# Peptides against a protein of PDB entry 9GMZ, part 141

Target 1, 343 residues: chain A of PDB entry 9GMZ
Amino acid sequence: TGFPLELLTRPATERLAYFENYTVAHPRLKEVYEILMRTIAEPAGASFIFVYGASGVGKTTLRLRVEQKLTELALPKLESDRARVPVVGIEAIAPESRYFNWKEYYTRALITLEEPLIDHKFDYGVRGISRDNFGKINVESKVVAPALRRALENALIHRHPDVFFVDEAQHFGKVASGYKLQDQLDCLKSLANMTGILHCLLGTYELLTFRNLSGQLSRRSVDIHFRRYCADSPEDVQAFKSVLLTFQQHLPLAETPNLVDHWEYFYERTLGCIGTLKDWLKRVLSDALDREATTITLKDLQKRALSVAQCQKMFKEIQEGERQLSETEADVQNLRSALGLGA

## One batch from the design tools (peptide; made by RFdiffusion4, then SolubleMPNN)

Design b2_p17_3_s4 (from b2_p17_3, 7 letters changed)
Fold by OpenDDE base, seed 4:
Structure b2_p17_3_s4 (fold): chain B 343 residues (1-343), chain A 17 residues (1-17)
Amino acid sequence: as target 1 above (343 residues)
Amino acid sequence: SVEELAAEIDAESFLRK
């Protein structure tokens, strides 16, 4: 079924909002979603889940869908446990400085975990953390990172989410010269261990470098690779075309644009990343609506496409990440062979 | 087919609330 035809009579803002809110359940998203939901339900002693994949593959969409589903599943239990938060999700910020700002991270995590709507007041046990008259957390500038960490540990224990999501988690890998990335891993590991809360880190392939530095994390982590669609796979090409057809049907325009006929151009400029595709189509739709256009043309697509140079850079980053994973799979096979386990 | 898979995808797709 396409978009509701009534949208054609609605303001451009409502038409754009429809498309923004429309989430395509593409095969890779569904697959990773099922794996992630199963892992959260049965972590089997894991303290970490790593979800890695290309920029624009749809990791944030995955996170938001899981957060929604976990919230829905928790609703019956939240009536009896008013302190419980079913899920918490934050985005790690790229540091302006050459090092990750833990003080800012802990502050943002506390603010997100302690939403104003949570009537159950919690004492953080830390001076300089308070709630304002609107229930919003205020952290005084004098509060140091170790105190904020203790406050977050206490809050996570008290709220007991099923999972703590950190999006753009590759930013934990940004360490100042002379500092060890291992110290960042030890901080995260200790937070997970002290709270008993499962942490899910979502990010780019840079998370692989982060994961590989801690042999202890590997024993307590589950890895989920969120793959892009590959043009060398007939099945992936079919799936990518099917996603284009689905988006084509859900663009709230008077004339349905033929996106599928241009699938190679869409693939060239998205590298098989559906998030990149959606963002591109959103920009093009916005332009079309501003002009009161009846459809989207190839020229409209070209105006908002990533440049060839941008795509080449992104593709090199993807190839390096996929190479690292292929080496890891080969290492596993070599290990199995060395153990006398058949390939 | 592409059309059949698109129909399956659409059936599982949703509006974010």
Scores: peptide ipSAE 0.601, ipTM 0.962, DockQ to the pose 0.941
Fold by OpenDDE base, seed 1:
Structure b2_p17_3_s4 (fold): chain B 343 residues (1-343), chain A 17 residues (1-17)
Amino acid sequence: as target 1 above (343 residues)
Amino acid sequence: SVEELAAEIDAESFLRK
């Protein structure tokens, strides 16, 4: 089914908002969603889930869909347990300095965990953390990182979410030395252990550095690879074309553009990443609506495409990540062979 | 087919609230 035809008579802002809100349930997203939901339900003693994949593959879309689903599933229990939050999700911010800003991280986590609608007032046991008259958390500038950590630990224990999401989690790894990276990992591990809350870190292939640094984290972690679509796979090409056809039907324009005929160009400029594709189409749709155009042309697509240089840079980063995973898979095969388990 | 898979994808697709 295409977009609601009534949108053609609506303002450009409403038409653009429709497309922005439309989430394509593409096969890789569905697969990773099912794995992640199952892992959250049955963590089997894991303290961490790592979800890694290319920038623009759709990790944030995955997180938001899981958050929505966990919230829906928790609704019957939330009526009886007014203190419980089913899920909490934050985005890690890239440090402006050489060091990850833990104070900002803890503050953002606390603010996100304490929704204004939670009637159950919790005392964080930390001076300088208060709720305003609207139930919003206020953190005074004098509150130090160790105090904010204790407040977050207490809040996570009290609210008991099924999972704590950290998006863009590769930013924890942006430290000047390997020793500092270990300190960041130990800090995260300690937070998970002290709270008993399952942590899900979503990020780029840079998250693989976290896996390699701690054999103990590896034993308590589940890894989920959110793969892009690959042009060398007929099944992946079919899926990518099907996603293009779905987007084509959901662009609120008077004339349906033929995106599928240009699938190779879309692949060239997205590297098989559906988030990158959606963002591109959103920019092109916005331009078309601003011009009151009836459709999208190849020229309109070309105007908003990533440059070849940008695609080449992104592709090198993807290839390095995929190489590291392939080496890890080869190491597993070598281990199996060495154990007398057939390859 | 591409069309059959697109129909399946569309059926599972949703508007973000």
Scores: peptide ipSAE 0.601, ipTM 0.962, DockQ to the pose 0.935
Fold by OpenDDE base, seed 5:
Structure b2_p17_3_s4 (fold): chain B 343 residues (1-343), chain A 17 residues (1-17)
Amino acid sequence: as target 1 above (343 residues)
Amino acid sequence: SVEELAAEIDAESFLRK
């Protein structure tokens, strides 16, 4: 229980690194993790998994944990199949331009998939894709997006990952004027179909727009809602307080701060998002360690809190996403009733 | 209780390698 007490005699950098590396297995994270792991193991003909939820809910933490677990589970098989990569995960980047850069996406995917530790060099059959002396992929600027796509398709087929993760996948929604979001989805669908690789898209509630646009993807997708904790749910409040208590015990400070007594303030400034909470506590811990403070005070928390204006903006985005999901659930019930299947 | 759930959470929590 709690952090190793020996950390109190260690440098501030080591104390901070401990807290940064400490991952709280909060109930919603565990639930979504179990669903995601099960879905990856038994996709049942699904080509896509959508994981959507508020910014700062913990989607990246979820992804990294799943990647770690899939890697651990694959280790025995990797000895016999040296070409195999168990999992690949990338983050979609917000384009500087008003359109998604597929060339950059394919390049990043190839670089991530073909990490230097892979002994089995693959020839992509594309002129201008090479490996350096360290095994890192280099893509020449002259290589066009269609060639990179073919290289990625071949690499995915050859490496056979159990899942391809794309974090911040709402950035696929950034299409140039005159292009449709549907075309981006069709491109992703084609990549999944051509490779036979399960794709998991993680992102904000903007991913719901992707789901709603493609009735064809709905037949081949599994949806996972990564919910925040809600203050109107006694169970969620209990869970949120329990997470605060856990973090309280794992802050490497000489005096354990009382975070739980301030749970309402923590909730107000995180909207029930544990990633936001952890990032806030990291900032506050860093400040405390820099001052050689023995504990964290409410004033220290207030200095690093998100502004009310930031929280209001984030909350509006959450409410819109939650509303869309609620309407979808109601539509399903209405459809069932209209079909005579009952509620 | 909050304390019991916190203990369960802590038991399943981990350090990133």
Scores: peptide ipSAE 0.606, ipTM 0.962, DockQ to the pose 0.937
Fold by OpenDDE base, seed 2:
Structure b2_p17_3_s4 (fold): chain B 343 residues (1-343), chain A 17 residues (1-17)
Amino acid sequence: as target 1 above (343 residues)
Amino acid sequence: SVEELAAEIDAESFLRK
């Protein structure tokens, strides 16, 4: 239990890298991981999975863990089927303009899908898409978004991943009109239908807007709520303290800091989001290593904490998302009661 | 306990390769 003690004699870069690479399997992460893995294995005719939760709750960590596991499970089959890619994962970029950049999205998806280690060359059927001498995909500027879409459709069909992940998927919703949002959803739906590939969209509670706008998507989607830890739940407080205890044991410092005694302060400045907590501890560890400090103090924590104003803003966004979900659950209960089904 | 749950969490935790 704890970090390898030999790290105390290693360079600061190796110590920091250890902590960066250490992934805490906290209870909510494990729960959502099991649900997501089961849903990917048995989508039951779903074309979409929506994973929504607070910023910094750990959605990217979840994605990366699932990508690793799917890759591991596929290894025996990949030896016989060199054309197959087990999983594709990309992050959606916030548009510089009021419009989502589909050309950039398709380009990044193609680049990620066609890593140089794939021996089996594929012809995309599109002029201006090539591989360099290192096997990296190059897309010429003249290639238009519809052509890149066809290339991606063909690549997804040929490589047949178990799932296509899109992280920060709320960026699809950053369009000026309701019509444009519907067009984006129809575009995604068409891509999933044409390829037969399950799409998993991970994002903030802004992703709920996608769920509400398309009654057709709702019939072919699975929803997964990645909840934060709540201070009003004794079980969640216990889990949050246990995560703090785990992190303090894995900080490669000569003296183990007592983080658990400050759990309320950690909760105040993370809102129960473990990704936010890890990022905070990483910044503080980096500072401590730069000073050749033996431990982390409360003063060190305070220097790298999010401001109260930042926390208040994030908390309002979380409360609005949690409220919308609670209303949906209440609506289901009301519908069941109105139908004479027991609540 | 917090310690027992932390031990369970640690046992399932891993280094990113």
Scores: peptide ipSAE 0.598, ipTM 0.961, DockQ to the pose 0.931

Design b2_p17_4_s1 (from b2_p17_4, 8 letters changed)
Fold by OpenDDE base, seed 3:
Structure b2_p17_4_s1 (fold): chain B 343 residues (1-343), chain A 17 residues (1-17)
Amino acid sequence: as target 1 above (343 residues)
Amino acid sequence: SLEEEFLTLPADAVLEV
């Protein structure tokens, strides 16, 4: 089953939006989704979930699908409990400055948390936080980060989401010279402990540094590795080809492009990362729609591909992350063997 | 002339599973 054929008569914006909103349910996404949903339902005393994997593996897609599902599951209860938000998701922004902007983080978290409930007034107990006539949160410039933190703690307690998502969470590690990453982790840990809300941090393999720095977080964290597809695995290659087949069927073009026959080129320029693949195809589709083209060509793909230098850089970052995980797995096995626990 | 290999799928391209 492909895209709705009616899209061929629709504006380029609608055709592009269709593909943008289309999600392939590939095996690794499904696996991580099931683990994450189970962990959110039964956190077993965990305060944190770490979801780590390559840039462009599909972590944001995972988050959005979980947010959608948690919202759908909560809808029957939200009619009776209008104060509750089922889930909140934010993106940690790369600081323009040398330090993480906690004031901005808390402000964004508050805005996102209250957006679904714009009609429901909440008193934050903090001067300089108000709602406008449209119900939007206004935070005055004079409000300091500790006050915004208290407002967020109160809002999280009152709204009681099942999980608080932070995407691009590796940006917490971008601390100014002289600040410790540990202080940022202790701040997040304190927020989770004060609110009783499960936090899910999604990020690159740089998030592994968070796992290693806090032996106390490790006791209250669940780790989820969102793996890329590997070309040395026949099953992973087949899954990657299946994703290409699905995408080619869902490109709203008059002529279906053969992406599958070029799977090696797609793999070379995505490193087995489905998000990177989708973003690439989106750019190529946009260019094709702008030209009113009936299909896409190899030249169109080449024009929008990541450079070999970009892929080599990304691949080194992936290999370092995969190596660190493999060493950790070996250390666990060595520890078990040393304890006289069977492997 | 680099023939513009149009990435057209043959209508019958079944991925052998």
Scores: peptide ipSAE 0.000, ipTM 0.374, DockQ to the pose 0.034
Fold by OpenDDE base, seed 4:
Structure b2_p17_4_s1 (fold): chain B 343 residues (1-343), chain A 17 residues (1-17)
Amino acid sequence: as target 1 above (343 residues)
Amino acid sequence: SLEEEFLTLPADAVLEV
């Protein structure tokens, strides 16, 4: 099963949009999706879900697919409860300063939660928050972070999403001291507790620092490791080749490129991260479409590949994260053995 | 459906190239 052949007669923009919107349902994405959906449906008193993995593993794709599915499942209930939003997702931004900008975070969260299509306008009880004639939220510069927090708490309670997603959540951890990181966690914990809304933080292995700092969050958190494909696993190599085969079939080009025969080169430049692979192929497809090319060549791939130096840096960051997780698994086994529970 | 997208990765399709 490949792309719709009618796309070959369509504009380059439509062909590129097809590939951009196409998602390969690879085994690791499926596994993490099923765990995440189950945890959202039955949180069992959890207030937080941590989804961590390599940069470019596909966490944003996971989030978007869960958001789509939660929206689909909520549609019958949304007809009766017009105030409800089934899911809200934001991306945390890297602070330009040494301090996380909570004012910006709360503003973005409010803007995302209160889409213009929501007919049921709520009064936030905060002066300087208004809606324009198009229903877009405007936050006056004079509104302070504590007032924006109260507005977000009220909005989350009123809209009652099944989950609040924060992508790139490692950016909460970009504080110069462990004390400031604890303050950020206590702020997030307080927001989740005050609203009763389940929070899902997606990010890099830097999220493991959040897991380790709060023994109180550990009792109310679920951890999900979104693993990359590893070249030392024959099963993971086969899954990675299957993803390449699927992508080559879904590139809207007149001649199907042979990606599978170059799997080692794709693995070398993606480190087994499917998001990195998709983004690379998207850039290469865009270049090919701009030239009205019939296929993708190795030279086109090389032009848009990450450098060896970039891959080496990314690989060191991955190895450090995988090491920290392996140590944590060993510590759990050691704790179980020390408690007499057996290995 | 998401289920149809997951079913379109035949594990077996890698062996036919």
Scores: peptide ipSAE 0.006, ipTM 0.454, DockQ to the pose 0.120
Fold by OpenDDE base, seed 5:
Structure b2_p17_4_s1 (fold): chain B 343 residues (1-343), chain A 17 residues (1-17)
Amino acid sequence: as target 1 above (343 residues)
Amino acid sequence: SLEEEFLTLPADAVLEV
């Protein structure tokens, strides 16, 4: 089924919004979604979930779809438990300094957890945390990080989300020393343990370095690899072509573009990352709509494509991450063999 | 002049996937 044909008579803004809101349920997204949903439903004593994969693979799309689904599933319970928040999701911000800003992290987490629409306003017992007339949290600059942590701990306990998402979680790893990275991981571990809230960290392959530093988190973490599509796999190529077919059917243009015949070019400039593909197509669609074009051209694609240099950089980062995972898999097999467990 | 390749499906193109 393609886009609603009625969109062709609607404003460009609505046509673009349709495509932005459209999510292709591609195989890798479905797989990771099912694993993540199952793990959230049955954590089995896990305190952390790590979701790692290439930049632009679709981690944010995954998060948003899980957040939506958890919210939908919680709606019947939220009528009776007005204090509950089913899910909370934040993005970790790259520090401007070589130091992660925990004060900013706790502030953002608290602001996100305490949305204005929540009837049951909690008093954090922290001087300098207030609500405006709209119920939005305001944190005064004088509030120190330990007080914000305590406020967040109390808020997480009170709101009891099924999961706390942190997107771009590799930014926790951007500390100048391995010692500080361990301290940050111990800090997150302590927060999860004190609140009893499952934390899901989504990030690039840089998150593996963060994950590997915590031998203690290994016992209480679930790892989910969100793979890209690989051109050396016929099945992955077919899945990627199927995604292109779906996108071409859902571009709200008068003439359906043939994206599938150009699959190699789309693959070259996305590295098999569907988020990168969607973002590229959004830019191209926006340009086409601005020109009142009936379709898109190769020239339109070329104008909005990532450069070869950008793709080469991204590909090196992917290859390093995939290598580290392959080495880890080999180490597991070697460990099993050394333990006398058949390979 | 490299004719601007239009990425338009022919009206009768059944994409055999």
Scores: peptide ipSAE 0.000, ipTM 0.367, DockQ to the pose 0.033
Fold by OpenDDE base, seed 1:
Formats: sequence, C-alpha cells, structure tokens
Structure b2_p17_4_s1 (fold): chain B 343 residues (1-343), chain A 17 residues (1-17)
Amino acid sequence: as target 1 above (343 residues)
Amino acid sequence: SLEEEFLTLPADAVLEV
C-alpha cells in the first residue's frame, strides 16, 4: 500500500511530516528489535545490553520503536502503579570539552524520567532539584554531579523502568587526558548495580572498546550487532531493493519515482544503511515539495547525496568495526574448538 | 510481492514482530 492519496492536496509540511514519520520495518530492524525485546523481557542476570552498528543504520529508530512497545505493554500496569515509568531513553551528548559532562547527562536523564505528569511527587533527597507548577524538573546550577547521580539513582529506583536507553553511547568513550575509559564504565556499572535497572547502550562500533576493556562487563552484558546490508550478499541486496521500493511508494508525490532502477547508486551513497537512505530521501523530498515538483529525478538525488569523500570515510569506519567483530567471532570459534565444542 | 515482505509502519505503529 502506498501513501494516502489525500496527501497530494495537503500542505508541503504535512506531506514531509508523513514521510518523516514513516518507518520501513526492514529485515535487520525486525531481527534486532526481536532480540532486544526478548533480552529486555528476560535479561538472565545481564545488567547491560550493547547495540552497536554503523552510523545511520537505524539505531535511534530501533530505540523509539522499543520505547513505544514497552509503553504500550505497560499501560495496564500504569493504572495501578502511578509511580512507574515503563522505559527511559536519552541521547548522550558529544562533550564540547575533552571530558564527558556527567552533570548534563544526569540532568537530562532526570528531566526525561520525570516528563510524565506523574501525580506522585518524589523527593529526590537533593537540595536544588524541584518540580515547577507544570511538573517539570528544575535543577539549580549549584547542584554538583555527585548529588545529581544520587537523585537519578533514587528516581530510577522509584520509577523502576524495564530498561534505561542511552543513544550515541560512544560519547562516554571521550575521556580527557589522565582519566581511563574504565572509570566511565565503572560509573555506569555502579549506576546499574545501585538501581537494579537494565541499561541499554546504543552506539557506533566505538562501543566495542567498552566490551573489550572489562571481562566483567562481558559476563553481565548482551551484545547485539545491528548490521548494514552488504552488496556481496544476494539476500541483503534483495532486502535493500525492497526498502527502496517501499520508500518509492511512500514518497507523497504525484508521480511515483523509480528508485529501484538506481539501487546501485543508492547503495554507493548509503553503504547499505537505511537511516542514511531515509535522511537522503527526506532532503530530496523537501526540495521537491519546495519546487512544487510532481516527482524526483536522478539530478535531485545527486544534489543531496553524500560526497564520495564522506562515503569513503564512513566506509573505512564501518570496515574497521566489522573487522574487529569478525576477529572476535573467530576468537570465540577458536576457543570453542580448543574446548572440544564443535565449531 | 517484495512489498508484502516489508511492513511499512507510520511512526505511531508498533513494529509487529
């Protein structure tokens, strides 16, 4: 089924919003969604879930879909437990300074955790944290990071979410000179252990550095690799073409563009990353709507494509991440073989 | 069809697995 034809008579803003809000449930997204939902339901003593993959593979889309589903599943319980929040999701900010801003992280987590108009006022036990008349959390500038951490620990215990999501979690790895990445990991471990809340860290292949630094994390973590589509796999190529066909039908234009015939060009400029593809098509659709165009052309695509230099840089980062994972998978197989467990 | 294999969901639709 294509887009609602009534959209052709609607304002450009409504047509663009339709496409922005449209999600293709592509095979890799479904697979990772199922694994993540199952792991959240039955963590089996895990304190962490790591979801890693290329930039623009669709990790934020995955998070938002899981947050939505967990919220829907919790609705019947929220009527009886008005203090409960089913899920918390934040994005880690890239530090402007050489140090990760823990004060900002804890503040954002507290604000997000308290966004629901929960009638139950919670005392955070920290002076300088208050709710305004609209129920919004206000954090005074004088509140220090250790006090914000205690407030977040207390809030997470009281609200008891099924999972705490941190998107762009590779930003925890941006440690200044003299601090160890281990100290950041120990801080996160301590937060998970003190609260009893399962943490899910989503990010780039830089998250593999977190996995490798602590053999104790590896014992209490589940790893989920969100793979891109690979051009050397006939199945992955077919899935990528099917995603193009689906987007082609859901572009709210008078004439359906032929995207599928240009699949190699789309692959070249997205590296098999569906989020990168969607963002590209959104930019091209916006340009077409601004011109009142009936369709999009190859020239319109070329105008908004990532440069070859950008794609080459992104591809090197992907290849390094995929190599590190392949080496780890080979090490596991070698260990299994050495233990007399069949390969 | 290739179309039937891909559940396309609006932002408010849950990915039915």
Scores: peptide ipSAE 0.015, ipTM 0.524, DockQ to the pose 0.125; fails the geometry check

